# Peptides against a protein of PDB entry 8YVU: the designs that were tried, part 120

Target 1, 39 residues: chain A of PDB entry 8YVU
Amino acid sequence: PQLCYILDAILFLYGIVLTLLYCRLKIQVRKAAITSYEK
Target 2, 160 residues: chain B of PDB entry 8YVU
Amino acid sequence: TWLTVLKKEQEFLGVTQILTAMICLCFGTVVCSVLDISHIEGDIFSSFKAGYPFWGAIFFSISGMLSIISERRNATYLVRGSLGANTASSIAGGTGITILIINLKKSLAYIHIHSCQKFFETKCFMASFSTEIVVMMLFLTILGLGSAVSLTICGAGEEL

## One batch from the design tools (peptide; made by RFdiffusion4, then SolubleMPNN)

Design b2_p19_5_s4 (from b2_p19_5, 13 letters changed)
Fold by OpenDDE base, seed 2:
Structure b2_p19_5_s4 (fold): chain B 39 residues (1-39), chain C 160 residues (1-160), chain D 39 residues (1-39), chain A 19 residues (1-19)
Amino acid sequence: as target 1 above (39 residues)
Amino acid sequence: as target 2 above (160 residues)
Amino acid sequence: as target 1 above (39 residues)
Amino acid sequence: DEALLLLLYVFDLFFKLFQ
């Protein structure tokens, strides 16, 4: 049961980091799309 | 197109394989240090008795290192060596999954036979702990196998 | 303890899905960057 | 490439921890 909680903490942290990276990448894609449309 | 994507991610896949191997080795060493597996009744730690965390970690580590070195040096002989190592690691991963599934079945059967209603009983605690570790190792082995297979497909595509 | 195992499964699935989405988005960013460099 | 470099750096830290 203690190992399960440790695994949950690691997976939760991993999920948060991936979500932040995904959001940053999505913002970059949107900026690139806007720049390509104005061109 | 799919092969081109795998080639660009070859280093990432190799690093993932090494990480998986290191985590498996860490779990193996922790379990061996905390528990005397030889004195535990039953086959709830059959994967550890078979030495899978050790030899599996070695195979995955070698495969991952060879893949990274092959990508960095771009030498034809290293590409062939990496392909061979990744193929061997894929076979080892498949064998590891089989061993872990057998261990999981034995652990679950042990819990069922002893009617583990009291979680704090030593035998039931060990069986539940084994189940948790085996499930975690199974997920890591599946990830390692996926990376090894991807690297094998990438290497085979470069030889064609 | 049973809730911990369910949470592990959900977080693991979430991690896999996010990794796939991140890879797809990264490929889209690379394609957009190549298209912008050729214009 | 930066994410890969960060990952490699984390791996190097782990290897140094086990040496």
Scores: peptide ipSAE 0.477, ipTM 0.782, DockQ to the pose 0.067
Fold by OpenDDE base, seed 3:
Structure b2_p19_5_s4 (fold): chain B 39 residues (1-39), chain C 160 residues (1-160), chain D 39 residues (1-39), chain A 19 residues (1-19)
Amino acid sequence: as target 1 above (39 residues)
Amino acid sequence: as target 2 above (160 residues)
Amino acid sequence: as target 1 above (39 residues)
Amino acid sequence: DEALLLLLYVFDLFFKLFQ
């Protein structure tokens, strides 16, 4: 049971980090698309 | 720059808030259907007795829906309404976190006092189950509060 | 304990889906960068 | 936009489940 809670904490942290990275990457894709349209 | 990013994600935040509300409502209904909370001794389900899964879910759902509608229609009256609803949802979320923390402390104290080595004892099982559900609801409430606060900041930035 | 394992399964599935989406998005960013350099 | 549509679809499924 204690191992399950530790795993939950690790997976939760991993999910948050991945969500932040995904948001950053999505913003980069949008910026690249805008820059391509202005050319 | 931060306000512009939050504005672009306003619809996503509103949807996340509604989802969080729905999950909280699901947990509330499941617990109420499986357990007779009124007959459980102690305050291990104090958050459920306070009705937080229900009224909290309503506040978050209304706030999320208003945020989505405000973003889609871009009307001044809807922006103000969304700001008010998100502010109310933020206050509700903060209150919910407080209730859940109190419930968690009581549940943990109960487990420690009764030396719950035997998981199959009904009282120990109920206290452990309460602790697990309260922790899950606490995480969901933190996510909901984060979305509501973000939407409130976006709405305040538009008035400004 | 069963709820902990259910949460682990949900978080694990979420992590896998996010990882796949992140990989797809990263590939798209790379393709966009290559296309921008050829012009 | 596709991720948002997928999220909206999941929400619609949840709303239909509770109705």
Scores: peptide ipSAE 0.487, ipTM 0.781, DockQ to the pose 0.073; fails the geometry check
Fold by OpenDDE base, seed 5:
Order: structure tokens, then sequence, then C-alpha cells
Structure b2_p19_5_s4 (fold): chain B 39 residues (1-39), chain C 160 residues (1-160), chain D 39 residues (1-39), chain A 19 residues (1-19)
């Protein structure tokens, strides 16, 4: 049972980190698309 | 700027806040339907006894709805209303986190005191179940608080 | 304990989906960067 | 935008379930 809760915490942290990285990457894609449209 | 990014994601954050609120309400309803919390001895369900899943869900739902409406209509009065609601939801979220942490500590203490090695004992099972639900509610509340704070920053940036 | 395992399954699925989306987005950023360098 | 629309659709479904 303790291992399950530890796994939940790790997976939750991983989900948050991935969400932040995904947001950053999405912003980069949008910036790249805008710069390609202005050339 | 970070503000322009947050403004573009304001509707998404509002929807996330509503979803978090609905999940919290569902958990509250399920726990109240399955367990007679009023007859449970101890403080293992203190967050539920305080009604946090219900009032917290209401605050987050209102905040999320106002944020979505404010973004769609782009009216000054709605922006102020959304900012106020998001601020209130942020305070409610912070209070909720505090209540849930206290509940978690009490539940954990109960498990340690009663040496709950036998999972099938009713009291130990209830304490473990409470701990699991409180942890889930804590994660949802943190997500809701994050969305409400983000929306508050967006709203404040629109008023400046 | 059953709820913990259900949460683990949901978080694991969420992590997989986010990882796939992140990989797709990263490939898109790389493709956009290559196309901007060739112009 | 599509992800947002999908999310809004899911919320609309939830609201319809609770009405």
Amino acid sequence: as target 1 above (39 residues)
Amino acid sequence: as target 2 above (160 residues)
Amino acid sequence: as target 1 above (39 residues)
Amino acid sequence: DEALLLLLYVFDLFFKLFQ
C-alpha cells in the first residue's frame, strides 16, 4: 500500500512536469509558426 | 510575455477549474452516500465533515464559469467579477489544502496508533479509505488552486 | 488500496498520453526549425 | 483550439448529466 502511494506521488509529479514541458513546447511551436508566417 | 500566454490559456484554465470542482463534488457525494460520516468516530473524515468538497466545488465552479464568460464576452465588469471570483477561489483552495493536510495527518496518526496491519478491520479500512480520498482531494485542490492563481494573474494583467 | 491502484492506472495513462503528445510536438518543433533554416 | 473545444464538449456533457 505504501508503494502504491509513492507511485501515485511520482506519477503525479511526472504529470505536472510533463504538462509544464508540453506548455513550453506548445509556446515554442506557436512562436515558430508566427515567425514562419511573417517571412 | 507570460501574461499574454496566460491570457490565451485563460479559457482552458477556467475549464480545468470547473472540472476539478466537479470531481471534488463527485467525491464528496460518493463518500457521503456510501459512508455515514456523521456516525464515524474520530476525525479521519474532518475535511468531509467540514463540507470542503461541497463549498470548495461551488467556489471553483463559479470562478471557472466567470473566467470563461469573462474571456468570451471581454467586458470590463465581467473581468472584475472573474478576478474577484478567482481570488476567492484561490483563498478557498489554500484553505482547503490546509484542511486536507490536517485531515491527512489525523488519518495517518489514527493508522499508526491502532497498528492497522489488518486491512480488513472496519476502522482501519475506513481510515485507509479516508487517507486515499483525502490525498486525491489534495491533488485536485492543488490543481484547482494553480488554475485559480493563474486566472487571477491573467485578470490582474487585464486591469493594468 | 483499490482506489490507489485505479489512480495509478489513470495517472499512468495520462503520463503515456502526455509523453506521446510531447514527442509529437517535439518532432513538429524540429521540423519547423529545419524549414526555417532552409528558407 | 481543438483541445479546448473537446474540453468544453466534455464539460457540456457533464453539465447535461447533472441536469
Scores: peptide ipSAE 0.480, ipTM 0.788, DockQ to the pose 0.060
Fold by OpenDDE base, seed 4:
Structure b2_p19_5_s4 (fold): chain B 39 residues (1-39), chain C 160 residues (1-160), chain D 39 residues (1-39), chain A 19 residues (1-19)
Amino acid sequence: as target 1 above (39 residues)
Amino acid sequence: as target 2 above (160 residues)
Amino acid sequence: as target 1 above (39 residues)
Amino acid sequence: DEALLLLLYVFDLFFKLFQ
């Protein structure tokens, strides 16, 4: 039971990190799309 | 093509493989430090008794490192070495999955036989703990196998 | 304890989905970069 | 490439933690 909670914490942290990376990548895609549209 | 995509992600796959290996080693060392697996009755920790978290992690680490080095240097001998290591890691991963599935079945059977309604009982706690760890190790092994197989396909595609 | 396992499964699934989405987004960024380079 | 570098850095940190 305690290990399950530890795993939850790790997976939660991993999920947060991935979400942040995804958001950053999404912003990059948007910037690239805007740059391609202006060109 | 899928091969081109995998080639571009080879370093990422190698890093993922190393990470998986490190996590497996961490769990292996933690379990071995907390529990005397050799004296535990039943095959609840059969995967740990087989040493899978250790040798599997070594294979995955070597495969991942070789894949990264092979991608960076792009030398023919490194490509062949990486292919060999990834193939070995794929075999190790498949074996590991088999061991973990067997362990999981034994752990679940143990929980069922002992009617583990009280989680605070030592035997039930250990069986539950084993089940949790084995499931996690199984997921990690599947991820490692996926990366190793992907790297193997990439390496094989480069040799053809 | 059961809630913990359910949470683990949800977080694991979330991690997989995010990884797939991240890969797709990365491919889109690469395609956008190639298109911007050819233009 | 930056994400990969970050991942490699995290791996290096993990390796250093276990050494």
Scores: peptide ipSAE 0.494, ipTM 0.795, DockQ to the pose 0.074; fails the geometry check

Design b2_p19_6_s1 (from b2_p19_6, 15 letters changed)
Fold by OpenDDE base, seed 2:
Structure b2_p19_6_s1 (fold): chain B 39 residues (1-39), chain C 160 residues (1-160), chain D 39 residues (1-39), chain A 19 residues (1-19)
Amino acid sequence: as target 1 above (39 residues)
Amino acid sequence: as target 2 above (160 residues)
Amino acid sequence: as target 1 above (39 residues)
Amino acid sequence: LDFYIQLFQLLLQLLLDFM
């Protein structure tokens, strides 16, 4: 049971990091799309 | 730009393989240090008795190292070697998953037969602990296989 | 203990889905960057 | 041990460069 909780913590942290990276990437895509439309 | 991105992806996948290998070795070492598997009756630790954490970790480590070296040196002969190692690691990962599934089934059957209502009974605790470790190893093996397959596809694309 | 295993499965599935989405988004960003440079 | 430490540092640097 303790190992299960440790794994949950690691997976949760991994999910948060991936979500932040995904959000940053999505913002970059939106900025690139806006700059391409203004030309 | 596309090649530089693929290189970064290959390096990341190689790092992931090495990390997976290290985690598998750590789990194997911890289990061997805490439990004398040779004295445990039954097939609950069949994956450990087969030495999967050791040889599986070696295969993933070699594959990851070769992938990183191939990317850094950018030599055509190393790319072929990395592709071969990644293919071998993918096969090893598939075999490992099969062994772990068999072990998981045996562990679950053991828990069912002994009607483990009391978690603190030594046999039930050992079976539960084994099941948890096997599940963790299964997840790590799936991650390793995914990285090895991805590297194999990338390497095959570079040869074409 | 059963809830912990269910949580592990959900978090693992979430991690896989996020990884796939991140890869797809990264490919889209790269395609957009290439199209902007040709322009 | 030194080899493992260097490997770990290399892996950490690669991870940071990827982020």
Scores: peptide ipSAE 0.485, ipTM 0.788, DockQ to the pose 0.063
Fold by OpenDDE base, seed 4:
Structure b2_p19_6_s1 (fold): chain B 39 residues (1-39), chain C 160 residues (1-160), chain D 39 residues (1-39), chain A 19 residues (1-19)
Amino acid sequence: as target 1 above (39 residues)
Amino acid sequence: as target 2 above (160 residues)
Amino acid sequence: as target 1 above (39 residues)
Amino acid sequence: LDFYIQLFQLLLQLLLDFM
């Protein structure tokens, strides 16, 4: 049971990191789309 | 800029793969230190008896390292090496998942047979502990496989 | 303890979904970059 | 063990650089 909680913590952290990366990537895509539209 | 982002992503995937490998190795080491798996009768620890935490961790570590190096140096030979290592790691991951699933089934069967109502019984505790570790290893292996496959696809895309 | 395993499953699924979405977004970014280079 | 520690440190640094 304690191991399960440790795994939860790791997975939670991983999920947060992935979410942040996804958000950054999404912002970059939006910036690229805007730059492409201005040309 | 996007190529740089993709490179950072590859590095991140490589780091994730190495981290997964290290965690697997740590779990393997802990289990081997706490339990004399060689003397455990039965298939509860079949994944550990097969040495999966060790060789799997090695393969994932090598793949991750090669991926990071390949990304940093941008050399064609390194890309091929990384692709090969990632492919090997993907195969190793698939094999590991298979072994872990088999081990999980055996562990669950063991728990069912012994009707583990009393958690404090040594056999039931060991079976439960084994099941928990195997599940964790399975998750880690899936994560490692995902990273290796992702890196393989990225490497293959660079070669085409 | 049962809640912990359920949480693990949810977090794991979330991680997989995020990874897939990230890959799709990455592909979209690559396509956008190629299209921008051809203009 | 030293190699693993160095590898871990390198990974941690890489992770920090990625953040």
Scores: peptide ipSAE 0.503, ipTM 0.808, DockQ to the pose 0.072
Fold by OpenDDE base, seed 1:
Structure b2_p19_6_s1 (fold): chain B 39 residues (1-39), chain C 160 residues (1-160), chain D 39 residues (1-39), chain A 19 residues (1-19)
Amino acid sequence: as target 1 above (39 residues)
Amino acid sequence: as target 2 above (160 residues)
Amino acid sequence: as target 1 above (39 residues)
Amino acid sequence: LDFYIQLFQLLLQLLLDFM
């Protein structure tokens, strides 16, 4: 049971990190698209 | 093109928020139906006694719905409304997290005091179950808060 | 204890979906960068 | 229960529309 909670914590942290990375990547895609449109 | 991508994200975040709210509501209703919280030692289910699963779920649901409606209608007034609702939901989520942390501490203290070596004792089982439910609710609340904050940032970006 | 495993399953699924979305977004960024370099 | 079912169906439809 303790291992399950540890796994939950790791997966949760992973989910948060991935969400942040996804947001950052999406912002980068946006910046790249804007730059492409100005050319 | 970017507005379309942002819109898809807002919808996704809104749906996630509504889903989180629904899960919280379901857990609240199940716990209230299965457990007579009023007859259980008051400290284990303090978050439920405070009604957090219900009002928190309502706030998250409203925020998510407003976000979806705002995205679909593309109306400036709806964007502002969604921003306000998301902000309120973020505050509610933060309060909920605080309540859940307090409940978790009490539940853990209860488990420690009763030296729950025998899982089969009804009190220890209830305390363990409460702890599990509170942890799940905490995770859901954090997810809901994350979605609400994300929607708030998106909404603020559209106003700018 | 069973609820913990259910949560693990949900978090795991969420992690997979986010990873797939991240990969797709990363591919889009790469494509956008290549298109910007050819101009 | 009907309200929950309808809400769940609505959520599922929204999720499907998003995909």
Scores: peptide ipSAE 0.504, ipTM 0.802, DockQ to the pose 0.078
Fold by OpenDDE base, seed 5:
Structure b2_p19_6_s1 (fold): chain B 39 residues (1-39), chain C 160 residues (1-160), chain D 39 residues (1-39), chain A 19 residues (1-19)
Amino acid sequence: as target 1 above (39 residues)
Amino acid sequence: as target 2 above (160 residues)
Amino acid sequence: as target 1 above (39 residues)
Amino acid sequence: LDFYIQLFQLLLQLLLDFM
């Protein structure tokens, strides 16, 4: 049972980090698309 | 530059592989130290008896290290080496997942056969603990495989 | 305890999906970079 | 144990450098 909670914490942290990275990457793609449209 | 972003991503994946490997190794060491798996009858710890946490951790560690080194030196030969290591790590991860699934099935079968109504019984506790550890190892292995595959795709894309 | 295992499964699935999405987004960024270099 | 501690420290440094 305690191991399950530890795993949850690790997976939760991993999920947060991936979400942040995904958001950053998505913003970059959007910026690139806007820049390409202005050219 | 896009290359810098890609490099950072590869490094991150490499670090993730190494971390996964270290966690697997830690779990393997802890389980071996606490339970003395060699004296446990049955197939509850079949994955540990097969040494999967150890060799799997080694493969993931090597793959991650090679990926990081390849990214740092930006040499074509290192990229190829990293690609090979990541591919090997991916295969090892897939094999590990298979072994862990088999172990999980055996552990669940053991729990079912012994009708573990009393969680505090030593055998049932050990089987439950084994199942939990195997599940954790399975998750870590899948994460490692995901990182290795990602690195392989990245490396292949750089060679093309 | 059962909730913990369910949470683990959800977080795991989320992690896989995010990883796949991240990979797809990365491929898109790479394609965009190549297209910008050819212009 | 010392090897593991050093390896962990190296990983932590690598993670910090990545951030």
Scores: peptide ipSAE 0.506, ipTM 0.809, DockQ to the pose 0.079

Design b2_p19_6_s2 (from b2_p19_6, 15 letters changed)
Fold by OpenDDE base, seed 5:
Structure b2_p19_6_s2 (fold): chain B 39 residues (1-39), chain C 160 residues (1-160), chain D 39 residues (1-39), chain A 19 residues (1-19)
Amino acid sequence: as target 1 above (39 residues)
Amino acid sequence: as target 2 above (160 residues)
Amino acid sequence: as target 1 above (39 residues)
Amino acid sequence: LDVYLDLFLKLLQLLLDFM
């Protein structure tokens, strides 16, 4: 039971981190696209 | 192409939000079907008594749907509407998290007071079950909040 | 206990999907950056 | 339950279309 909760916490944290990274990457893609369009 | 990618991502976030909402509703309905929360003494199911799974899920669902519609229609008014809905859902999510944390604390306190060494006792089992559901709902709410905030940021970026 | 395992499964699936999406997005960013550099 | 199931299936289809 304790292991299950620990795993939940880890997976949840991982999900949050991935979401944040995905958002950052998306912003980078947007910036790259804008820069490419202005050229 | 980039705008298309961004739109797809917003749609994905919207779908995720709707899915989270649906899961919350499912849990709410299951709990209500299995347990008569109205007859349960104490605040173990305070979040359910407050109807959070229902209204929270509705807010998230509406936000997600509006986000998807906004992305599909690509209309400025819909974008603003989606932004507003996402903001509202984010606030609702934050409120829900607060309620769930309070419920979790009460549930844990109940478990502690009753010294639930015997998990097979009906009261202890119900308290444990409630705690588990509340934790799940909390995680789902945080995920929903994350998606709503992400959509809000994306929408705000499009308005600028 | 069973609920935590279900949650683990959902979170795990979510994490996998996000990872795949992140990888795809990262590849797209790289392709865009390469294309921008070749111009 | 059927309405929920249909909605769930629609959402799943939307997710699959997105993938």
Scores: peptide ipSAE 0.505, ipTM 0.811, DockQ to the pose 0.090
Fold by OpenDDE base, seed 1:
Parts: structure tokens; sequence; C-alpha cells
Structure b2_p19_6_s2 (fold): chain B 39 residues (1-39), chain C 160 residues (1-160), chain D 39 residues (1-39), chain A 19 residues (1-19)
């Protein structure tokens, strides 16, 4: 039972990190698209 | 094509926000149906007594719907409305997290004070159940806040 | 304790979906980079 | 409950369509 709560915390942290990475990657894609449109 | 992909991602975030809101609402309704919260003494269900699962779910649902509609109609007024709704939902989510943390602390303190070794005592069972539900609601609220903040940043980037 | 396992399942599913989206986005970034290099 | 379930299923289907 304690292992389940620890797993929840790890999965939650993983979800937050992935969301942040996804946002950063999305911003990079947007910047790349803007740079390609100005060319 | 690329703008269409970004639009789909924003719509996906909006759908995720609505889904999170619906799950929160479902948990709120289940707790209200199973437990007579009004008859439970103490602050174990303070978040439920404050109606957070209901108003929080409504705010997140409205924010998600407005985000989806704003993306589909590409109207300037809808973009501003979506940004405002997402900002409001982010604030509501932050407030909800604070309330849930306070509730969680009270629930944990209750469990600690009563040294609930006997899981079969009705009060200890209710406190444990409340703690579990509050933790689940906290996770869902954080997910909702994450989606709302993401949508707010995306909307702010489009105005800029 | 049973609710913990349900939460684990939801978080796990969310993590898988985010990973798939991240992979798709990464592939798109790579395709965009290749297209920009050919120009 | 049925209305909520139907709404939930529609949202899930929408989510799947975006995937």
Amino acid sequence: as target 1 above (39 residues)
Amino acid sequence: as target 2 above (160 residues)
Amino acid sequence: as target 1 above (39 residues)
Amino acid sequence: LDVYLDLFLKLLQLLLDFM
C-alpha cells in the first residue's frame, strides 16, 4: 500500500516533467516555423 | 499544416481540461452520494463543504470549452474570452490546491491523533477514505491547473 | 488503497499518451529540420 | 448518471479522435 502512494508521486512528477518538456518542444517548433516563414 | 497541428494540440489540452473537470465532478458527486458530509463533524471534508469539486469542475469545463470554441472559430473576441477563462481557471485551480492541501493536513493530523491502528473503526475509515479522495482531487486539480496554464500561455502567445 | 491503484492506472495512461505525443512532436521537429536543410 | 456517462464517452471519443 505504501508503494502505491510512492508510485503515484513518481508518476505525477513524471507527468509534470513530460508536460514541461512538451511545452518547451512546442515552443521550439513554433519558433522554427516563424523563422521558416520569414525566409 | 503546422498551424493546424498547433491548433489540434490546443484543442487536445482543452479536452484534457474538460475531462479532468468531469472526473473531479464525478468524484464530488460520488462523495456526496455516499457520505452525508453535512453530518460529519470536523474539517476532514472542508474542500467538499466549500463546494470546490463543483465550482472548480465548472470553471475548468467552461475554460476548456471556450478554448475549443476559440480555436474553431478563430475570432479575436473568442481568443480573448478563452484567455480570460483560462486565467480564471488557473487562479481557481491554485485556490483549489491550497484548500485541498489544508484539508489533507487536517485529515493526516486526525489520523495521527487518533492512532488509527484499528482500520475497522468507522471514524478512522472515513478519515482514510477522505484522505484518499482529497489526494485524488489534488492530483486532478494539479493536472487541470497544468492544462489551464498551458492554454493561457498559448493564448497569450497568440495575442502577442 | 484501492483508489491509489486506480490513480496509478490513470497516471500511467496519461504518461503513455504524453510520451506518444512527445514522440510525434519530436518526429515533426525532425521532419521540419530536414525540410529546412534541403532548402 | 447516464447523461454524465454519455458526456464522458463523447469526451473520450473526442480525445481519441485527436490522438
Scores: peptide ipSAE 0.506, ipTM 0.807, DockQ to the pose 0.097
Fold by OpenDDE base, seed 2:
Structure b2_p19_6_s2 (fold): chain B 39 residues (1-39), chain C 160 residues (1-160), chain D 39 residues (1-39), chain A 19 residues (1-19)
Amino acid sequence: as target 1 above (39 residues)
Amino acid sequence: as target 2 above (160 residues)
Amino acid sequence: as target 1 above (39 residues)
Amino acid sequence: LDVYLDLFLKLLQLLLDFM
């Protein structure tokens, strides 16, 4: 049971980090699309 | 440049693979130090008896190291070597997943047969502990396989 | 303890889905960057 | 153990630099 909680914490942290990276990448794509549309 | 982005991805995947290998080695070492697997009745620790945490971790570690070295030196011969190592690691990961699934099925069957309602019984505790470790190793192996396959696809794309 | 294992499975599935979405988004960013460079 | 620890710290730093 203790190992399960440790795994949950690691997976939760991994999910948060991936979500932040995904958001950053999505913002970059949006900026690139706007710049391409103005050209 | 797209090459710089790919390089960063390869390095990240290589680091992830090495980290997965190190975690697998740590778990294997801890289990071997705490439990005398040779005296455990049944196939609850069949993956450990097969030595998967050790040889699997070595394969993933070598593959990750080769990927990092290949990325840093940008030599054609190292790229081919990394591709070969990642392919071998992917095969090893697939085999490891199969072994772990078989072990998990045996552990679950053991828990079901003994009707483990009382967690404090030594046999039920060992079966539950084995199941938890096997599940953790299965997740790590899937992550390692995903990284190795991704590196293999990236390496194959560079050779074409 | 059983609830912990269910949570692990959900978090693991979430991690896989996020990884796939991240890869797709990255491929889209690359395609957009190549198209912008050729214009 | 020290070599492994240094390697682990380097890998962690590389991961942090990638983020």
Scores: peptide ipSAE 0.485, ipTM 0.794, DockQ to the pose 0.073
Fold by OpenDDE base, seed 4:
Structure b2_p19_6_s2 (fold): chain B 39 residues (1-39), chain C 160 residues (1-160), chain D 39 residues (1-39), chain A 19 residues (1-19)
Amino acid sequence: as target 1 above (39 residues)
Amino acid sequence: as target 2 above (160 residues)
Amino acid sequence: as target 1 above (39 residues)
Amino acid sequence: LDVYLDLFLKLLQLLLDFM
């Protein structure tokens, strides 16, 4: 049972990191789209 | 800019792969230090007996390191090397998943046979612990495989 | 303990979905970059 | 173990630099 909670913590952290990366990538895509529209 | 982003993403995948490998190795070493797997009857720890946490961790670590180095130096020879290492790591990961699934099935079967109603029974505790560790290792292996495959696809795309 | 395993499964699924979405977004970014280079 | 720890620390630093 303790190992399960540790795994939950690791997976939760991983999920947060991936979410942040996804958000950053999405912002970059938006910036690229705006730049392509201005050209 | 996009190439830089892709490079950062590849580095992240490489780091994730190395981290996964290190965690797998840590779990392997902890289990081996706590339990004498060689003397355990049954196939509950078959994945550990096969040494998967160790060789799998090595493969993933090498693949991740090579990927990071390849991305940083952007040299054609390193890209090919990274692609080869990632491919090897992907194969190793797939094999590891197979071994872990087999181990998980055996562990679950063991739990079922012993009708583990009492958590404090040594055999039931060991089987439960093994199942938990194998599940964790399986998740980590899937993550490692995902990173290795992603890096392989990225490397293959750069060579085409 | 059962709730912990369920949470692990949910978090794992979330991680996989995020990884797939990230890959798709990355592919879209690549396509956008190629399109911007051809213009 | 020390080598692994150093590697882990380097990995953590790389992860932090990525963030």
Scores: peptide ipSAE 0.501, ipTM 0.809, DockQ to the pose 0.082

